# Peptides against a protein of PDB entry 6O8C, part 44

Target 1, 262 residues: chain A of PDB entry 6O8C
Amino acid sequence: VGLRYEKISLPKIHPRYDLDGDASMAKAVTGVVCYACRTASTLLLYQELMRKGVRWLVELVKDDYNETVHKKTEVVITLDFCIRNIEKTVKVYEKLMKVNLEAAELGEISDIHTKLLRLSSSQGTIESSLQDISSRLSPGGLLADTWAHQEGTHPRDRNVEKLQVLLNCITEIYYQFKKDKAERRLAYNEEQIHKFDKQKLYYHATKAMSHFSEECVRKYEAFKDKSEEWMRKMLHLRKQLLSLTNQCFDIEEEVSKYQDYT

## One batch from the design tools (peptide; made by RFdiffusion4, then SolubleMPNN)

Design b1_p12_3_s2 (from b1_p12_3, 8 letters changed)
Fold by OpenDDE base, seed 4:
Structure b1_p12_3_s2 (fold): chain B 262 residues (1-262), chain A 12 residues (1-12)
Amino acid sequence: as target 1 above (262 residues)
Amino acid sequence: SLEKLLKELEES
């Protein structure tokens, strides 16, 4: 879920000298650029929070991984112990058969041994899967969080501050245009200043909007998209870990059925 | 919203 923001555009700037129109236009421009500043700040904050969330999730998944590895190791030890005990039992019964003693259970025990060996082989597959997951989570892996530090906007970019400078200039011109409007008519020199300021306002506004669009919004959208993609992959990985954990529990449960024969 | 900002600016 990303932040929603309003699409903003500059009002039409008429080339004609009009004190009332220019004041109104300047007011609108000030509002738009002000909104851009606030939006840029909000987008930045969102990204910073998301970066924290990403780091948190990485650590969480690493913990899940470690727990799964631990469980797998525990099951392997238990399984190996059971296999060794069954093998000893098989050997004893085989010896008993050599001396013509009844070993009615030999067939059952041998079958159990075979089943346990199959379970042991499946542990190799689990190990391989865990290694793959570890590789993906490792630095430089496919699920590395390096993108979070690269994509989007950062405080160091000073985008909000840059926009604020432009906003300050625009606001100053707006207040002057408000005064000019109140005068109803300007002397020639003041009129020329007004016209020049209007041009300055236009340049500041266009610069602000370009910066906002290209350096704030665009990068934010890229970050958002990358974040969503990465998050989906991480969630899938967590599901894989859960599946592996469940497989370990299933094996443990199966082994428990044969512990009476050890 | 932008409208709110414009209103705030008008009141200033």
Scores: peptide ipSAE 0.059, ipTM 0.817, DockQ to the pose 0.003
Fold by OpenDDE base, seed 1:
Structure b1_p12_3_s2 (fold): chain B 262 residues (1-262), chain A 12 residues (1-12)
Amino acid sequence: as target 1 above (262 residues)
Amino acid sequence: SLEKLLKELEES
């Protein structure tokens, strides 16, 4: 789960003036910062896709919750109706028993009534579980998706664009260093310019790598970890909802056995 | 039949 990327570091920048070495160093720096730009873009894309996935999953689980609540409500109505009918039947048989009729049947109906009341109590437990799930899914709950907007990097941060600007500056210096290398020896003024450009290269490269590590990689890793944790919790919640739904079906099946007495 | 019996018993 998540994107894997190679650990990158800047090459050593030697203080010694060396046209061949400086051109090679500048080439390597350009490559590293170019990789950082591409990686930052990929990490951003991954996070945006994950945010879409998170929103999709939230809606899916909310739908599952609503379906479970609907099923529970249906079963409660059916069960209550059955209980009321059995209670009426019990009253009829009690009156008949006073005239010495159907004593054995009264016992059976009374036992069914007791079983139905137990099933009704079980529905109360299911209701409490659904309320707990609802609280967790609600805004500010433990499974809220607000973290997905807060954590990680966003297009509005313009991290890729900032890195690209630095890469452009570095690339320009690299091309100049290639030209300097081709000259084999520079005049005094051009040598001084080369030395200053080397300092600029170091500055831009360090700034790029710092930004990449602190703003892109670190925030991405925090987002990834949070998303994995949240995803596990959401999948577990979905399993709980399925279990509650199955319990409702089991109760409905049991109630259907006694509908012949109503 | 049970519904008829119930109605008769409710009226008594």
Scores: peptide ipSAE 0.000, ipTM 0.335, DockQ to the pose 0.139
Fold by OpenDDE base, seed 2:
Structure b1_p12_3_s2 (fold): chain B 262 residues (1-262), chain A 12 residues (1-12)
Amino acid sequence: as target 1 above (262 residues)
Amino acid sequence: SLEKLLKELEES
């Protein structure tokens, strides 16, 4: 899970005035910061997509939960009905036994009754498990998706735009340095401007890289880590729901074996 | 792409 990106670093900026070297350096810096901009955009997009995915998964799991609850309810109704019928049958057989009719059948029916009661008791455990799952899915629960809106980077942060502004400044200086290189020599005043622009370039580049690292990459990594953890928990919960559903089906099947006695 | 941008920068 997550996007792979290259760790980027600014090239070394030599303090010496060198038109050829400065142009080359500026080109490299432009490239690095450009990559940072694009990477930031990609990281943002990834997070936005993940947020959509998170919301989708939450709804999916909620649907699964509701289906499980529904199935459990059906089983409870069926089981209760069977229990009531068996209890009536037991009473009838008890009366018949007083008249010296077959005790063996009463024993069988009584055993069925006991089994049904055991199945009924298991419903309590299922209910408790469902309640736990519900609590986890509820607002403020362990599986709440609030983190998805809090962690990471957001379009409102305008990180890409901020980086783009810096990139524009850097690119402009690069173009100037390319022109300066073409001149091969600069007058004193132009040389001083070049040196000053070189300082500006360094400033912009450093600012861009700091912003990229601290506000884009770091936050993305935090988001990624949280998303992975949350996803594991959600998948586990989904497995639990499936298990509970299967238990309901198993109980239903078991109850069906005794329907002939009711 | 970065490569495209760099190429454009070289041509400018």
Scores: peptide ipSAE 0.049, ipTM 0.811, DockQ to the pose 0.003
Fold by OpenDDE base, seed 5:
Structure b1_p12_3_s2 (fold): chain B 262 residues (1-262), chain A 12 residues (1-12)
Amino acid sequence: as target 1 above (262 residues)
Amino acid sequence: SLEKLLKELEES
């Protein structure tokens, strides 16, 4: 989903000296950079919350994996026990055939044995699938969550604080320009200071917007895209685990049909 | 049970 924010741009800054225009421009710049600060803070918070969510989901999927492994192990034990019992039965019937018993019963037991061996072979496929899933979830695997710690913006980057410093400088100039406007006319020296401050305003504003776009927005978008991709893969993985669990239940059910022969 | 029957048959 991601957080929605409005695209912002600086107002046009005219080089001409104009007390009314400069005050209005400075007010607009202050507003834009203020919005950038608030947005940067919100984007950071969103990413931190998402990182918590990612960690939570990883633990959830690991639990699902462990449950599937447990079920698989249970089925393997049951199946192996059933196979061993059927093999004993086959041996008994083979001995009885030497004593004039009908061959039809031996054929049935042999068929059951063959079916159980097929089920046992399918367990090997399930095991290999579980190993693949484990590999993908392991550190360095394709579904590792290391990206969540690397991508995006972090509190340690101090982006909000850096923007706030620039906003403070801009706000100070804006208040001065508001005073200058109220004077209607400035002396030569004050006019030169005003012009110099206008250049400073431009510098601070440009720096703020560049920092916001390159260090906050761009990195956030990269984090968002990566998180969405990773989330889809994790959800698919959970479906795979569910499928494997169901296969184990199916095998268990089929084995139960032959328990009367053991 | 089948197991008991099989044991009986094996002993005969």
Scores: peptide ipSAE 0.000, ipTM 0.333, DockQ to the pose 0.173

Design b1_p12_3_s3 (from b1_p12_3, 9 letters changed)
Fold by OpenDDE base, seed 4:
Structure b1_p12_3_s3 (fold): chain B 262 residues (1-262), chain A 12 residues (1-12)
Amino acid sequence: as target 1 above (262 residues)
Amino acid sequence: LKELLEKELLES
């Protein structure tokens, strides 16, 4: 899960004045910072897509929750109705027993009543589980998606744009160094400018790499780690909801077997 | 079934 990227580092910048070496170095630096810009962009895109996915998943799980609650409610109503009917039947049989009627059927109905009461008690457990799930999904809960808005990098941070500005400066120096190389030798003033530009290139490159590492990569990795953890928990919760739904269906099926006795 | 049982009870 997540985007793979290569660890990048700046090439060694030699302090010695060398037109060929400086042009080659500048080319390499340009390539590295260019890669950083592209990587930062892709990392940002990934995070934005993941945020959309997180929101989608939250809504999906909420829908699953509501469906489970609805099903549970239906089963409770059906079960309670069945229990009431069985209880009325039990009362009738108890009165008949006083008139010397056989007790065999009363025993069967009583057993059904006991079973239905057990099913009713299980509904309480399901309700408690649903309440727990609801609390976890609620704002401030353990499965809240607030982290998705806080962690990582955002378009508003303008990280790609900041890196692009530095890349532009570096690229300009590289093009100049390419021209300087073609001249094979520079006049004194031009040589001094070249040396100053080399320093500027170093500062821009260092700033770019620091920004990339600290503001792009680090934050992305933190986002990725949190997203993976959160996703695992959400998927587990969905499985729990499915289990609860299936329990409701099982209870409904069991109750249907006793509806003929009412 | 309940109705049948109730009828029987009323007839007794």
Scores: peptide ipSAE 0.015, ipTM 0.493, DockQ to the pose 0.216
Fold by OpenDDE base, seed 3:
Structure b1_p12_3_s3 (fold): chain B 262 residues (1-262), chain A 12 residues (1-12)
Amino acid sequence: as target 1 above (262 residues)
Amino acid sequence: LKELLEKELLES
């Protein structure tokens, strides 16, 4: 998961003065740094989109949580009402047995009461699970999205712009080297300028590659890894919420079977 | 049903 990019490296720079070789080298360097600029821009865009996605997912999961809590509350109310009704019925039947009414019905109602109490106990487990989920989603919790704002690269870092400036310098030197190549031979002064420009090109290129690797790629990889881990945990949490919701529905269905004892 | 049973008990 995540954007795939190719590992790039600078071509070998020969120390010898060679107009053809230097022009070719400069072209290659320009290409590599250009790729770095484009890649950095793409990586930045990806991270920004992911941050939006993370925020969206957090809200979605919070909505799921609230719905589950609401459903659980509804079931608790219904279950408690049913238990109270059954308890009243049990008391009535116990009194009737004293006047020689059938004991078979009392046994059935007592069994229902026992079943309802078991269902009520399961609600406690559901409540505990929901509380755990709430704690994980809370600010400072294990599934907080604070990492999304901290990890990776940001537009304010101006990484793409910094790389573009270096690329512009490199490109300018490349175009000059193209002209130098066309001249076939340079005067002494122009040759010295060419040599100095070659050193400048190397300096700009290495600076660009270091910046790209350390400030763009490394931070992106950290962001990617963190996002994958977080996403996996969030998806698992959603599954847990779904399971809890289903348990609530199951309990509600069971309780509905005993609502006739009113 | 419960109400009916309660009524019967009260009448006894």
Scores: peptide ipSAE 0.018, ipTM 0.496, DockQ to the pose 0.208
Fold by OpenDDE base, seed 5:
Structure b1_p12_3_s3 (fold): chain B 262 residues (1-262), chain A 12 residues (1-12)
Amino acid sequence: as target 1 above (262 residues)
Amino acid sequence: LKELLEKELLES
């Protein structure tokens, strides 16, 4: 789950003036920071795709919820109609019993009525469960997708661009160090410039690595963790909705057994 | 069924 990336580190930077060593070091630094730029871009893309996926899943679950609510409503209507019909039948039998002493049929109808009332009571539980699910999916609910807009890295952060600027500075110094190496020996003034540029390279490299680690990798990992947790919860919620739907079908099937008494 | 029961009640 998620993108895999390699852990990167800066090479050792020796304080000693060495044209060959400095050129080699600068080349290595350029490679590392270049990798950081590419990785940051990939991590950003992944997060953007995940955000789209999150939105898609939310809509899917909302559709499932609406279907379940619709089914529940249908069952309630059917059940209430059946209850009303049975109640009318009970009243008729009660009147008949006053005239004819046949109590056996009344008992059966009364039992059916009791069973239907029990089924009706279960509808309250289903309704409560649906309300809970609705509250969880609502804005500010426990399963809201607001985290997806807050956590992680975003294009507006311009992390890739910031790293690219630093990479450009480092690359320029590397090319200069490559030229310096070719000269084999520098004049005093050129040597001082080289030393100063080496300090600049160190500064840019450190800044790039810090930015990559703290603003790209760390935030990405946090986003990944939250997304996984949220995804598990959403999948569980879908299972709950399926269970509620099945309960509605079961009730409908039971009610259908008594439709002949209408 | 209801109608039959009501009819029976009226005839009794």
Scores: peptide ipSAE 0.015, ipTM 0.493, DockQ to the pose 0.251
Fold by OpenDDE base, seed 2:
Structure b1_p12_3_s3 (fold): chain B 262 residues (1-262), chain A 12 residues (1-12)
Amino acid sequence: as target 1 above (262 residues)
Amino acid sequence: LKELLEKELLES
C-alpha cells in the first residue's frame, strides 16, 4: 500500500514582534521542516526499494514465462509423437478391416486420434496466450517497468539535500531566537535583525513546505498509485501463466492415457 | 501395438 506519513503544516506566524512567541514559533517550524526532511528521505528510500522490487519481479515473471514455454514445447513434442503413432496404427487397422479382421478396434483408435487432434488444437490457443503475455512483458508492453524510472522522486533530484539546506537556515535562526529570548530585551538594531530573520525564517519554511508537498509528496503518491496498478497487472499475468502451465500438464496427462496405443 | 498389428497384417 505504501508508506504512511502525517500531513504537516506550518504553524501560524504572527507578525508581531514577540521574543518568546518567535522562539516558540521558530522551534515549531524547525520541527515541521525537520519532519519534512526525514519524511522525504523515507519516501525516497521506499521508492528506490520498490524500483528494485519491480525489476526483480519482472525477471521472476520472465523466468516463469520461459518455464511455461518450455513445458508447452515439451507437450507439443509428446503430443505430436503420439499423434503420429496413432495415425500409423489407424492405417494398419484400416488395412486389417479390408480383410474383415479388426473393424471394431478401428473405431476406438479413430476416436483416440480425434481426441488427440483436439488436444493439438488447444495448443494453438495456449501459444497465442503465451505470445500475448510475451508482448505485454516486452519493452514497450503494457507491463513494461519504464514507469518505475519515470514516476516518483529520485536521488538525483536532490530533494532531501535541498530541504536540508533550508532546514539548516531555519535552525540557525531558531537558535538565534532562543538567544534573543534569553536576553529578554534587544537593542533597536538587534530587534531589526530579529525581525528580518523572522521574515527569512518564513521564506525558508514556506519554500521547504512547498518543495516537500509538490516535489516529494505529490510525486510519491503518483508513484505509489502507478506501482499498485502495475502490481495488480503483474499478479494477474502470473495467474495466467500458472493457468497455462496447468493446461499443459493436463494435456500431458491426457496424452499419457493413449501412449499404450503407440 | 503397432508392430503387433503389422505382424498380424503380414500373416493374414
Scores: peptide ipSAE 0.015, ipTM 0.494, DockQ to the pose 0.209

Design b1_p12_3_s4 (from b1_p12_3, 9 letters changed)
Fold by OpenDDE base, seed 1:
Structure b1_p12_3_s4 (fold): chain B 262 residues (1-262), chain A 12 residues (1-12)
Amino acid sequence: as target 1 above (262 residues)
Amino acid sequence: NLKLLEEEKKLS
């Protein structure tokens, strides 16, 4: 899970003036910083897609929760209705026993009543579980998605654009060093400019790599870790909701067996 | 059950 990328580092920059070596070094630096730009862009895109996925999943789970609550409410109403009807039936049979009614029938109805009351008591546990899930999904809850807006990198940070500016500066110096190499030897003034540009290249490259590591990679890794943890918890919650839904269906099925006695 | 309700009315 997550994007895989290669760890990159700047090549060694030799202090000695060497037109061939400097051109080769500049080419390598350009390649490394170019890779950093592309990687930063890819990491940003991944995070934006994940944020969309997180929002989608939150809405999906909220819908699942609402459906479960609705089903629970339906079962409670049905169960209560069945209990009331059975209680009326018990009262009628108790009166009929005074007129030689079979005691076995009353016993059966009384047992059904007891079973229904036990099913009713289990509804309290389901309600408590649903309340817990609701609290976890609520704003400020343990499964809130506020982290997705805070963690990682965002387009507004303009990290890719900042890296691209530095890459452009480095690339310009690289092309100049290619020309310098082709000249084989530079006049004194041009040599001094070349040495100065080499220092600029070092500065831009170091700045680019620091920005990439600290602002792009580090924040991405934090986002990735948080997203994985959050996703595991959300999947577990969905399983809990499914379990509660199944419990409601089981109770409804059991109640349906006794509706003929009403 | 309507039959049971009718019997209850007769006994009341």
Scores: peptide ipSAE 0.021, ipTM 0.568, DockQ to the pose 0.170; fails the geometry check
Fold by OpenDDE base, seed 5:
Structure b1_p12_3_s4 (fold): chain B 262 residues (1-262), chain A 12 residues (1-12)
Amino acid sequence: as target 1 above (262 residues)
Amino acid sequence: NLKLLEEEKKLS
């Protein structure tokens, strides 16, 4: 799950003036920071795609919720209708029993009435569960997708652009060091410039690696962890909705057994 | 149910 990236580190930078070593070091640094730029871009893309996926899943679950609510409503209507009809029947039998001994039939109808009332009571539990799910999916709820907009890296952070600027500076110094190496020996003034540029390279490289680690990788990992947790919760919620739907179907099936008495 | 209702009417 998630993108795999390789851990990168800067090469050792020796303080000693060495044209060959400095050129080689600068080349290696350029490669590392270049990799960081590409990786940062890939990580950003992944997060953007995941955000789209999160939004899609939220809509899917909302649809599931609405379907469940609809089914529940249908069952409530059917059940209430059945209860009303049975109650009318009970009243008729009670009147008839005063004249004719229909005690056995009255008992049967009364038992059905009791069973229907029990089913009706279960509807309250289903309703409560649906309300809980709705609250969890609502803005500010436990399953809200606000984290997806807050966590991780975003295009507005301009992390890739910032790294690219540093890479450009490093690359420029590398090309200069390549030229310096070709000269084999530098004049005093040129040597001093080389040493100064080496310090600049170190500064840019360190800044790039720090930025990559702290602002790109770290935030990405946090986003990944939160997304995985949220995804598990959402999948569990979908299972809950399915369970509630099945309960509605079960109630409907039981009610259908008593339609002959309505 | 209709038969029961008819019987109820006879008793009323």
Scores: peptide ipSAE 0.020, ipTM 0.564, DockQ to the pose 0.229
Fold by OpenDDE base, seed 2:
Structure b1_p12_3_s4 (fold): chain B 262 residues (1-262), chain A 12 residues (1-12)
Amino acid sequence: as target 1 above (262 residues)
Amino acid sequence: NLKLLEEEKKLS
């Protein structure tokens, strides 16, 4: 399903100069942006782990595919061998029938031959299905994992670092506001600096939250949705492979019933 | 079985 995170919003920033209120506000902003940084890191980590998982799963499914192909090939060889032997047997019995010796047995062997040919025909369907699966797993196929590299956030985006820079600026202002609060009253120049810092705080915070929402959360959600869709398709494909494998085993079992006639 | 059938054919 993916990682759960809390929806965060900036506290209201009052335009009024208030040392106590500004310190409290700055503390809250620091907390929110700090959470954004940590969340961004966690979301990134999740995506990176998922990418590894996707690659692993692709290889696993490819192995499953190869095993199925191998089994199918084995069955084809066995079936073809059995068909050839039955055909030889039919020819022998046909010759014997000309001398009125084995007419009843010929009918039975001919029926077996017909059944084997039907089984052989089913191999064509299995082959087509395997080819379809192969095409889906191939580069550019419907189950290609290229989306995992395209969607979401990546370490190269430096989102966490960018947010951390903003957080550092915010934190610095917060600590200054704590000091300002402790002074209870500021000189005119210091008051003006405080007001400017408050504006800077707002700017940094807004930038951080915008970046977090647009570049981290939004992209993560897109990645998550894409991954879920892809996973469903992969699971379905694995089920198809299993079904094909079982069909091969069923055919092999059926062929084994007629080996005594060869 | 096929070999047996072939032998039977030769005998017939």
Scores: peptide ipSAE 0.019, ipTM 0.547, DockQ to the pose 0.198
Fold by OpenDDE base, seed 4:
Structure b1_p12_3_s4 (fold): chain B 262 residues (1-262), chain A 12 residues (1-12)
Amino acid sequence: as target 1 above (262 residues)
Amino acid sequence: NLKLLEEEKKLS
């Protein structure tokens, strides 16, 4: 999970004045910083897409939760209705027993009543589980998506644009160094300008790489790690909800078997 | 259950 990118480093910048070497170095630096810009852009895009995915998943899980709660409520109503009917039946049979009627049917109905009460108690456990899930999904809960807004890089950070500015400066120097190389020799003043530009190129490149590493890559990796952890927890929660839903269906099916006795 | 209700009416 996540984008793979290559670890990049700046080429060695030799302090010696060499028109051919400096042009080659500048070309390499331009390539590296260009890669950093593109990579930063793709990392940003990935994070934005993931944020959309996170929001989507949150809504999906909330829908699953609401569906489970609804199903649980339906089962509770059905179960309570069945219990009330069985209790009425038990009372009638108890009165009949006082008039010397057969006890065998009363025993069966009493057993059904006991089973229904057990099913009712299981609904309490389901309710507790749903409450736990609700608390985890609530604001400030363990599965809150606030991290998605806090972690990583954002378009408002303008990291790609900042890197692009530095790349433009570096590229301009590279083009000049290419021209200088073509001249094969420079006058004294032009040589001094070349040397100063070489220093500027170094500073721009270093700044670009530092910004890329510290503000783009590092934050992206942190976002990626948190997203993976959160995603695993959310998927597990969805499985829990599905399990609870299935338990409700199982109870409903069991209750349906006893409706003929009411 | 209608049968049970009928039996209850007989007992009351």
Scores: peptide ipSAE 0.019, ipTM 0.559, DockQ to the pose 0.195

